Peptides against a protein of PDB entry 5FRP. Designs and how they scored, part 165

Target 1, 225 residues: chain A of PDB entry 5FRP
Amino acid sequence: VEWTESIPQIIATREDISKELNQALAKTFIDSDPRVRRTSVMIFNKVPVTEIWKNITNKAIYTSLLHLAREKHKEVRELCINTMAKFYSNSLNEIERTYQNKEIWEIIDTIPSTLYNLYYINDLNINEQVDSVIFEYLLPFEPDNDKRVHRLLTVLSHFDKKAFTSFFAFNARQIKISFAISKYIDFSKFLNNQESMSSSQGPIVMNKYNQTLQWLASGLSDSTK

## One batch from the design tools (peptide; made by RFdiffusion4, then SolubleMPNN)

Design b2_p26_5_s1 (from b2_p26_5, 12 letters changed)
Fold by OpenDDE base, seed 3:
Structure b2_p26_5_s1 (fold): chain B 225 residues (1-225), chain A 26 residues (1-26)
Amino acid sequence: as target 1 above (225 residues)
Amino acid sequence: MLESLKENLLPEPEDIEKVLEELINK
């Protein structure tokens, strides 16, 4: 743990990280202690993306980071999912594709597939987190159509078959959710009108409102679990 | 080392179709 905690400072202060340090760091990602693994993942959050790419050259580190997305330890997994999504987005924005970093990009380009494949675990908490990181990091809101299309194509370009399937399922679900939210808004507006609420339709709309809320809530994870 | 890592990973469900159906319908 202590050694791993020192790594961000080392990366920040040293322009050239030795091969040996990279090898040692790679071992921390597969350490039996979840605290060590957590600390290792945090390096990607504490160090600027440009410095990570410059100094972390061992591909095994990146591969191991991606594997932690499926880790049983909840805290490490959740941290890893957020970290890799953010790292992917930052890399797309700040890192040029060169011959020298090609092997690392080959791994990083699989992050979208790795994330979309998490839907197959069929866990509501994981699904919510994946939903969140998709909107925040993978496919953020972009008003420029060309940039939006370019980002989408970049994300999809390295999808495996399972990721494509989950992508379409995700989008189908989002359409349904959007429709339900639209109904919720309409029903809410209706119920907030006193004349409408006192009408014969009042009880009917109230029932539909409750059903819509229940449906929306059923897709949410239990925060207590 | 690699084996230990695999043991710490969540299993993939066998029935992908069921998972997809649940993802779409929930």
Scores: peptide ipSAE 0.146, ipTM 0.731, DockQ to the pose 0.808
Fold by OpenDDE base, seed 5:
Structure b2_p26_5_s1 (fold): chain B 225 residues (1-225), chain A 26 residues (1-26)
Amino acid sequence: as target 1 above (225 residues)
Amino acid sequence: MLESLKENLLPEPEDIEKVLEELINK
């Protein structure tokens, strides 16, 4: 009997501790020190996704994480972009949708839109990073057709108009890149043949080769910056 | 956004690491 009477107090105490922890954590995401913000983002990377969903119940934390994708501090931003993409993927794979976690899912489901909207910043480094996390986490290679389609539909189902536009632009760019790479290979093969290189077509192919390389290079960020 | 919400921020990264450890080891 006495043990049963203590259960509500224990639950209340745990809930209070959890609330305080969540409130404290929420503040760290908006801290003026980028090291604090970085460490806060790392929680989503270091802690198992199941434990995050269990213990981080303040929706403001998730919202703040998404906001850090636009962080001015490069290191924090880059970490955040990778972390939120990975967290999204892990959540889709490991977390069931329930009534209790619905509000958090409503935020997490906006991660794809948040990421695709980063293309509008028009920064090559950000674009490359977004490209990378899309292939790695949002729309990873999946040999199972049903799973692939389901993932795609899940990602697209919460897109805003801007994200949809950027999605199509991204895909169009990928097709163009693929085509350019194919041409690069063909031109390279041609130029590696001495007889072909010495032909009247040699200079023409060389020019096309150079144009293709310039086009490919223009889409890449400067690795030195 | 970062400037307007600065009231009563936690000062040190060390406290966040403890929180992380608590979340991982639970």
Scores: peptide ipSAE 0.021, ipTM 0.440, DockQ to the pose 0.024
Fold by OpenDDE base, seed 1:
Structure b2_p26_5_s1 (fold): chain B 225 residues (1-225), chain A 26 residues (1-26)
Amino acid sequence: as target 1 above (225 residues)
Amino acid sequence: MLESLKENLLPEPEDIEKVLEELINK
């Protein structure tokens, strides 16, 4: 743990990390101690993206980072999912594609597929986190239409068949959620009106309101678990 | 080393259609 905690400072101070250090770092991502794995993932959060690309040249480190998205240890998994999504976004924004970094880009370009494939685990907490990182890092709000389309095409360009299928399912769900929220608002407005509540439609709308709330709540993870 | 890593990963369900249906309907 202590050795791995020193790595961010070493990367920041040295221009060239030795092959031996890269090999040692690669081993920490597969360590039996979840604390060591956690600390290893944190390197990608503590070190600027440009310095990571410059100093971490061992492919095994990036491959291991992607594998940790399916980690059984909840804390390590959640950290990894956020870290890899952020790292992908930062890489797209700050790192040029060159001949020298092509092999690393081939791995990084699979991050969107890796994240969308997490839906197949069929876990509500994982699904919620994947939804969050999609909106925050993969497909963030972009008012410029050309930039938005370009980002979308970049994300989709390396999808496997499973990722495409989950992408369409995700979008279909978002449409349904949007529709449910719209109905929730309409029902809430109706129920907040005393004349409407006293009408013959009052009990019917109340029932529909409760059904809508139950459906919306069923898609949310318990924050206490 | 690779086998121990695989054991520490969550499994993927085989029934993709069921998982997708649940994702769309929840």
Scores: peptide ipSAE 0.140, ipTM 0.731, DockQ to the pose 0.803
Fold by OpenDDE base, seed 4:
Structure b2_p26_5_s1 (fold): chain B 225 residues (1-225), chain A 26 residues (1-26)
Amino acid sequence: as target 1 above (225 residues)
Amino acid sequence: MLESLKENLLPEPEDIEKVLEELINK
């Protein structure tokens, strides 16, 4: 743990990390102690993306990072998912594709697929987190149409079959959620009007409101678990 | 596969789809 905690400082101070250090770091990602794995993932959060790409050249580190997204330890997994998504976004924004970094990009380009494949675990907490990181990092809201399309094409260009399937399901779900939210708002407005509530439609709308709310809630994880 | 994934991503009780469709058409 202590050694791994020193790595961000080393990366920040040294222009070139030795092969040995990269190998040692790679081992920390597969350490049996979740604290060591956590600390290893945190390197990607503490060190600027440009410095990570410059100094971390061992492919196994990136591959191992991606694997941690599916690990059993909740805290490490959750951290990894967020870290991975953020790292992907930052890399797209800040790292130029070159011949020298091509092999690392081949791994990084699989991050979207890795994340979308997490839906197959069928865990509500994981699904919620994946939803969150998709909106925050993978496919963030972008008002510029060209940038939005470019990002979308970039994400899709490296999808595996499973990720495509998840992507389509995700989008279909989002449309349904959006529709349900719109209806929820409409029903809420209706019910907030006393004249409307006293009408013959009042009880019917109330029922639809409750059903809509229950449906929306069913897609959310229990915050207490 | 898509249907099972849809079910996993969003539990759609059969009754709610009908309600939503009815809501769209009214």
Scores: peptide ipSAE 0.021, ipTM 0.491, DockQ to the pose 0.047

Design b2_p26_5_s2 (from b2_p26_5, 12 letters changed)
Fold by OpenDDE base, seed 3:
Structure b2_p26_5_s2 (fold): chain B 225 residues (1-225), chain A 26 residues (1-26)
Amino acid sequence: as target 1 above (225 residues)
Amino acid sequence: DLSSLESELLPEPEDEEAVLKKLIEQ
């Protein structure tokens, strides 16, 4: 653990990380101690993306990072999912594609598929996290249409079949959620009006309001789980 | 590894679609 904690500083201070250091770092991602694995993932959060690409050249490290997205240890998994999504976005924004980094890009380009495939686990907590990182990192708000389309095409260009299916399902779900939220707002406004509540429609709208809330709530994870 | 928990198909929440359809039709 202590050794792994020192790695960010080493990467920041040294221009060339030895092959041996890369090999040692690769082993930390598969360490039996979740604290070691967590610390290893944190390297990707603490070190600038440009320095990571420059100094971490062992492809096994990146492969191992992606594998942790399906780890049993919740904290490590959650950290990994956020980390890899952010790393993907930062890489797209800051790292040029070259012949030298092609092999690493081949792995990094699978991050979107890796994330979208997590929906097949059918875990609400994982789903929420994936939803979050998609909006925050993979497909962030972009007012420029050309940039938005380019990002979308980049994300989709390496999808496997399952990821495509998940992507379309996700978008369909988001449309449904948006509609439900819109209805929730409308019903809330109606119910906040005393005249409307006293009308014959009052009980009907109340019922619809409750149904809408239940539907929205069913899609949310239990924070206690 | 949670990969063993991955289904081949995304669950279509049958019940969620039914509720949403009712919300749309009203």
Scores: peptide ipSAE 0.173, ipTM 0.678, DockQ to the pose 0.089
Fold by OpenDDE base, seed 4:
Structure b2_p26_5_s2 (fold): chain B 225 residues (1-225), chain A 26 residues (1-26)
Amino acid sequence: as target 1 above (225 residues)
Amino acid sequence: DLSSLESELLPEPEDEEAVLKKLIEQ
């Protein structure tokens, strides 16, 4: 753990990290101690993306990072999912595609697939986190249509079959959520009107309101767990 | 050697269609 904690400083101070150091770092990502794995993932959060790409050249490190998205240890997994999504976004924004970094990009370009494949684990907490990182890092809000489309195409261009299928399912769910929210708003407005509540439709709308709330809530993980 | 990490990874369900259906319906 202590050794791994020193890595961010080493990366920040050294222009070139030795092959041996990269190999040693690669081992920390698969260490039996989740604290070591966590610390290793944190390197990607603490070190600028440009320095990571420059100094971390062992492909196994990136591959291992992606695997940790399925980590059984919740804290490590959650950290990894956020880290890899952010790293992907930062890489797209800051790292040029060159011949020298092609092999690393081949791995990084699979991050979207890796994330969308997490839906198949069938866990609400994981789903919620994946939803979050999609909106925050993978497909963030972009008012520029050309940029938005370009980002979308970039993400989709490296999807595997499962990721495509989950992507469509995700989008279908989002449409449904949007519709439910719209209905929730409409029902809320109706229920806030005393005249409407006194009408024959009052009880019916109240019931629909409750159903809508229940459905929306069912998509959320238990925050206490 | 990813074999050491494999035991620490969550399994994926085999029924992809059922999982995705649940994802949409939740």
Scores: peptide ipSAE 0.312, ipTM 0.871, DockQ to the pose 0.820
Fold by OpenDDE base, seed 1:
Structure b2_p26_5_s2 (fold): chain B 225 residues (1-225), chain A 26 residues (1-26)
Amino acid sequence: as target 1 above (225 residues)
Amino acid sequence: DLSSLESELLPEPEDEEAVLKKLIEQ
């Protein structure tokens, strides 16, 4: 653990990391101790993206990072999902595609597919986190239409069949959530009006309000677990 | 060896269609 904690500073200060160091670092990502794996993932958060691409040359490190998105250890998994999504976004913004980094880009370009495949685990906590990183890092708000379309096409261009299917499911769910929230607001306004509540529609709207709340709540994980 | 890491990873579901349906309809 202590050795791995020193790696961010080494990467930041050295122009070239030895092959031996890259090989040793690759082993820490698959270490049996979750604390070691966590510390390894943190390297990608503590070191600038440009320095990572320059100094981390062992492709096995990137492959192992992507695998940790399915880690059983919750803390490591959650850290990894946020880290890889952020790293993908930063790479698209700051790293040029060259002949020398082609093999690494082939791995990094699979991050969107890796993340969308996490919906198949059928875990509400994981789903919420994937939703969050999609909006924050993969498909962020972009007012420029050309940039937004270009980002979308980039994300989709490396999807496997499962990721493409989950993408459509995700979008369909978002439309339903938006509609439910709109109805929740309308029902709330109705219920806050005494004249409306005293009408024949009062009990009907109350029932629809409760159903809408239950549906919205069912999509949320228990934050205490 | 990635095979050692695979034992520590969450499994993929058997019924992909059912999972996606649940995701949309929850």
Scores: peptide ipSAE 0.313, ipTM 0.871, DockQ to the pose 0.838
Fold by OpenDDE base, seed 5:
Structure b2_p26_5_s2 (fold): chain B 225 residues (1-225), chain A 26 residues (1-26)
Amino acid sequence: as target 1 above (225 residues)
Amino acid sequence: DLSSLESELLPEPEDEEAVLKKLIEQ
């Protein structure tokens, strides 16, 4: 653990890290101790993206990072999902595509598919996290239309079939959620009006309000778990 | 590894669409 914790400083201070260091780092991602795996993932959060691309040239490290998205250890998995999404976004913004880094880009370009494929696990906590990182890092709000379209096309251009299916399902779900929230607001306003509640529509709206809440709740993970 | 839990198809919320349709009809 202590050795792995020193890696960010080494990467930040050295222009090039040895092949041996890359090989050693690759092994930490598959270490039996989740603390070691966690620390390894944190390298991608603590070290600037430009320095990572410059110094970490072993493709096995990136492949191992992506694999941790399916880690059984919850804390490591959650950290990894956030880390790879952020790293993807930072890479798109700061790293040029060159002949020299082509092999690494081939791996990094699979991050969107890797994330969207997590929906097939059918875990509400994972789904919520994937939703979050999509909005924050993969497809963030961008007021510039050209930049927004370019980002979208970049993300979609490397999708596998499952990722495309998940992408469309996600968008459809968001529309449904938005509609349900709008109805929730309307019903809430109605129920807060005493005259409306005393009307013949009162019980009907109350029932619809409850159904709307149940539907919304069914799509959300229990925050207590 | 959670990859073994990945299904081939996304679960379709069959019952959820029916509820939403009922909400739209008002």
Scores: peptide ipSAE 0.183, ipTM 0.685, DockQ to the pose 0.083

Design b2_p26_5_s3 (from b2_p26_5, 10 letters changed)
Fold by OpenDDE base, seed 1:
Structure b2_p26_5_s3 (fold): chain B 225 residues (1-225), chain A 26 residues (1-26)
Amino acid sequence: as target 1 above (225 residues)
Amino acid sequence: MLSSLESELLPEPENEEKVLKELIER
């Protein structure tokens, strides 16, 4: 743990990290101690993206980072999912594609597929986190239509078959959620009107309101778990 | 080396179609 905690400072101060250091760092991502794995993932959060690309040249480190998205240890997994999504977004914005970094880009370009494939685990907490990182880092709000389309095409260009299917399911769910929220608002407006509540439709709308709330809530993770 | 990490990973689902249907319908 202590050795791994020193790595961000070493990367920041040295222009060229030795092959031996890269090999040692690669081992920490697969360490049996989840604290060591956590500390290793934190390197990607503490060091600027440009310095990571410059100094971390061992492809096994990036591959191991992607594998940790499915980590059984909740804290390590959650950290990894946020870290890899952010790292992908920062890389697209700040790192040019060159002949020298091609092999690393081949791995980084699979991050969107890796994230969309997490929906297949069928875990509500994982689903919620994946939803969050999609909106924050993969497909963020972009007012420029050309930039938005270009970003979407970039994300989709490296999808496997499973990721495409997951992507379509995700979008279908978003449409349903939007519709449910619209109905929730309409029912809420109706129920807040005293004349409407006293009408014959009052009990019917109240029932539909409760059903809509229950459906929306069923998609939320228990924050206490 | 990757084999030791694989044992610490969550399993893949048995039925992908069912999982995605549940994701959409809830």
Scores: peptide ipSAE 0.396, ipTM 0.877, DockQ to the pose 0.819
Fold by OpenDDE base, seed 5:
Structure b2_p26_5_s3 (fold): chain B 225 residues (1-225), chain A 26 residues (1-26)
Amino acid sequence: as target 1 above (225 residues)
Amino acid sequence: MLSSLESELLPEPENEEKVLKELIER
C-alpha cells in the first residue's frame, strides 16, 4: 500500500526531470556556439528514434531542429539537413501516430516541406544535399508499390504551396537530367565508332557531347568548395 | 533567444519563380 502512495510522487518527479531536461535541451539548439548546436543535432543521430520520441517531449526542440536547416554555419546546416531527413524517415517507419504524440507529429510532418523549401535558397551545395536526402530518406527506393505510394502521399499531404511547387520543379529537373544522361550515352557510343567519328556528323556530335557534359556539370556543386 | 537564431539563418530568396526556373534549367 505504501508503494502505491509513492507512485504519484515518482511520476511527478520523473515528469519534472523530463521537463527540465527538455527545457535545457531546447536552449542548446539555439545556443550561440555552433559546436553546442551541432552536439544538440547529433542527439537525433546517436539516440534511437523510439527513445527520442519517448524522452524529447518539448515541441520547441523539434521546431528548433527544423530551423537549423537554414543555419549559416555550413557544418551545422549540413548535419541538420541529413539528421532531420533521416529522423523523418525513421519516425515514419518506427513511430506510431497516437493522441499523445500528435503535436510532435504535426511538426515532424513539416520536415518534407522544410527540406523542399531549401531549394529556394538557390545554393548549389544545399541543392545537392537536398537532392541526396530526398533519394535516401524522404522518397527512398521502395519495390513495394503500395508502400511507395503511401510514402509519397504521406510526404505530399503536408506540403505547403511552396514545397509543392518545389517538388514539381525537382521532378522536372530529374527528367531533364535523365534525358541528358541518355544523350550523353548516345553521343559517347557514336564517338566511339571510328566511322561515325570520321563522318560529317562527327564534329557536330562532339559539340553536342561537350554541351551535354557542361550542362550536367553545371548542376553539380564544386566538391572542392 | 529565437530572434538571435533568426539572424543566423540564411534568407529566403525574393523571386521564387526565378529560383525554380534556374533549378530546372541547370
Scores: peptide ipSAE 0.402, ipTM 0.876, DockQ to the pose 0.834
Fold by OpenDDE base, seed 2:
Structure b2_p26_5_s3 (fold): chain B 225 residues (1-225), chain A 26 residues (1-26)
Amino acid sequence: as target 1 above (225 residues)
Amino acid sequence: MLSSLESELLPEPENEEKVLKELIER
């Protein structure tokens, strides 16, 4: 743990990290101690993306980072998911594609697939986190149409079959959620009108309102778990 | 070396279609 905690400082102070150091760092990502793995993932959060790309040249580190997205240890997994999504976004924004970094990009370009494939674990907490990182890092709101389309195409261009199918399912769910929210608003407006509430439709709309709320709530993870 | 990490990973579902259906219906 202590050694791994020193790595961000080493990266910041040294222009070139030795092959041996990269190999040693690669081992920390697969360490049996989740604290070591956590600290390893934190390197990607503490060091600027440009310095990571410059100094971390061992492919195994990036591959291991992606594997940790499915880790059983909740804290490490959650950290990893956020970290890789952010790292992907930052890389797209700040790192040019060159011949020298091609092999690392081949791994990084699989991050979207890795994230969308997490839906197959069928865990509500994971699903919620994946939803969050999609909107925050993978496909953020972009008012510029060309930039938005370019980002979307970049994300989709490296999808595996499973991720692509998951992507469609995700979007289908979002449409349903949007519809439910729209109905919630409509029902709320109706219920806030005294004349409407006193009508024959009052009880019917109240029931639909409750059903809509229940459905919306059922899609949320239990924060206590 | 990757084998030790694999044991600590969450399992993949057997029925992908079912999982996605559940995802959409939630």
Scores: peptide ipSAE 0.404, ipTM 0.878, DockQ to the pose 0.845
Fold by OpenDDE base, seed 4:
Formats: sequence, structure tokens, C-alpha cells
Structure b2_p26_5_s3 (fold): chain B 225 residues (1-225), chain A 26 residues (1-26)
Amino acid sequence: as target 1 above (225 residues)
Amino acid sequence: MLSSLESELLPEPENEEKVLKELIER
């Protein structure tokens, strides 16, 4: 743990990390101690993306990072999912594609697939987190149409078949959610009107409101678990 | 090296269609 905690400082101070250090770091991502794995993932959060790309050249590190997205240890998994999504976004924004970094990009370009494939685990907590990182890092809201389309095409261009199918399902769900939210708003407005509530439609709309709310809530994980 | 991590990974369900249907319908 202590050794791994020193890595961010080493990366920040050194222009080139030795092959041996990269190999040692690669081992920390698969360490039996979840604290070591956590600390390893944190390197990607503590070190600027440009320095990561420069100094971390062992492909196994990036591959291991992606694997940790499915880790049983919740804290490490959650950290990893956020980290890899953010790292992907930062890489797209800050790292040019070169001949030298091509092999790393081949791995990084699979991050969207890795994330969308997490829906197949069928865990509500994971689903919520994946939803969050999609909106925050993978496909953030972009008012510029050209940028939005470019980002979308970049994400889709490296999808495997499973991820593409998951993507479609995700979007279908989002449409349904959007529709439900719209109904929720309409029902809320109706119920906030005293005249409307006292009408014959009042009880009917109240029931629909409750049903809509329940449906929206059913997709949320229990925050206590 | 990957073998030690594999035991710590969550399994994927076999029925992808069912999972996606549940994802869509809630």
C-alpha cells in the first residue's frame, strides 16, 4: 500500500518510469489486498492524464484497470468505473493519437464497451453508476451538434456487439424515463391546482401520479445497500 | 496473473436479452 501511494509522486517528478516500475505497478492492480487495488486505481485520479500516458506504458495496467470495473469489492469497483470513464473523457480531450500510443489507445477505446457491458451484470447499483458516468464522461451533454455527434461516433466506433445492444437498450430506457418524468411533471402541476384536485379527475390523476412515481423509483437502487 | 483477479470479478448473466428487457422495462 505505501509503495503504491508513492507512485503518483514518482510519476509527477519523473519524465520516464522504468519498465520495472511499470511491471511492479501492474502487479498492484491485481493485488489480493483491495486497498492496494484501490490505491492503484487512484493513481489515474491523482496524476494528470498527460503524465499517465507518458509514464504508464505497460498495457497490462490499463487492461487491469478495465477489469476492475467488474470487481466484487464495491468500493474498488465504484472507484474504477468512475476513474476509467473520466480517464477516457480526459484522454479524448487531451491526448493525441500517435503511432507511439496506438497500443494504449486500442485499450482505452474499449472503455465505452466495458462500461456498457456492465449492464449485463444486472445490478441496480452498477446500473446507476454506469448511467451516471455515461452522462458525466462518455456522452456528456454538449450543445454543439458537431461536437456531440463526433463524440457519439467516437464512442460507437469501438463498440463490441454486446455494448451496441446495451447502448440501444439504454437509449430506449432513457426515452421511457423521459416520458415518465414528463408525466410526473404534468400530474404534479395538475395536483397543485386546487380546482383540478377537487374535480372528478383529481383522484384519477393522483393514482397516475403515484404509479408514475413508483415506476421512476423502481429503477433506483436502495441507497442503504 | 489474470486468474487471480477473475475470481474477484462479478459474473455476467447468461441471458442477455432478459437483462436488457429488464433494463428497458424496469
Scores: peptide ipSAE 0.403, ipTM 0.878, DockQ to the pose 0.815

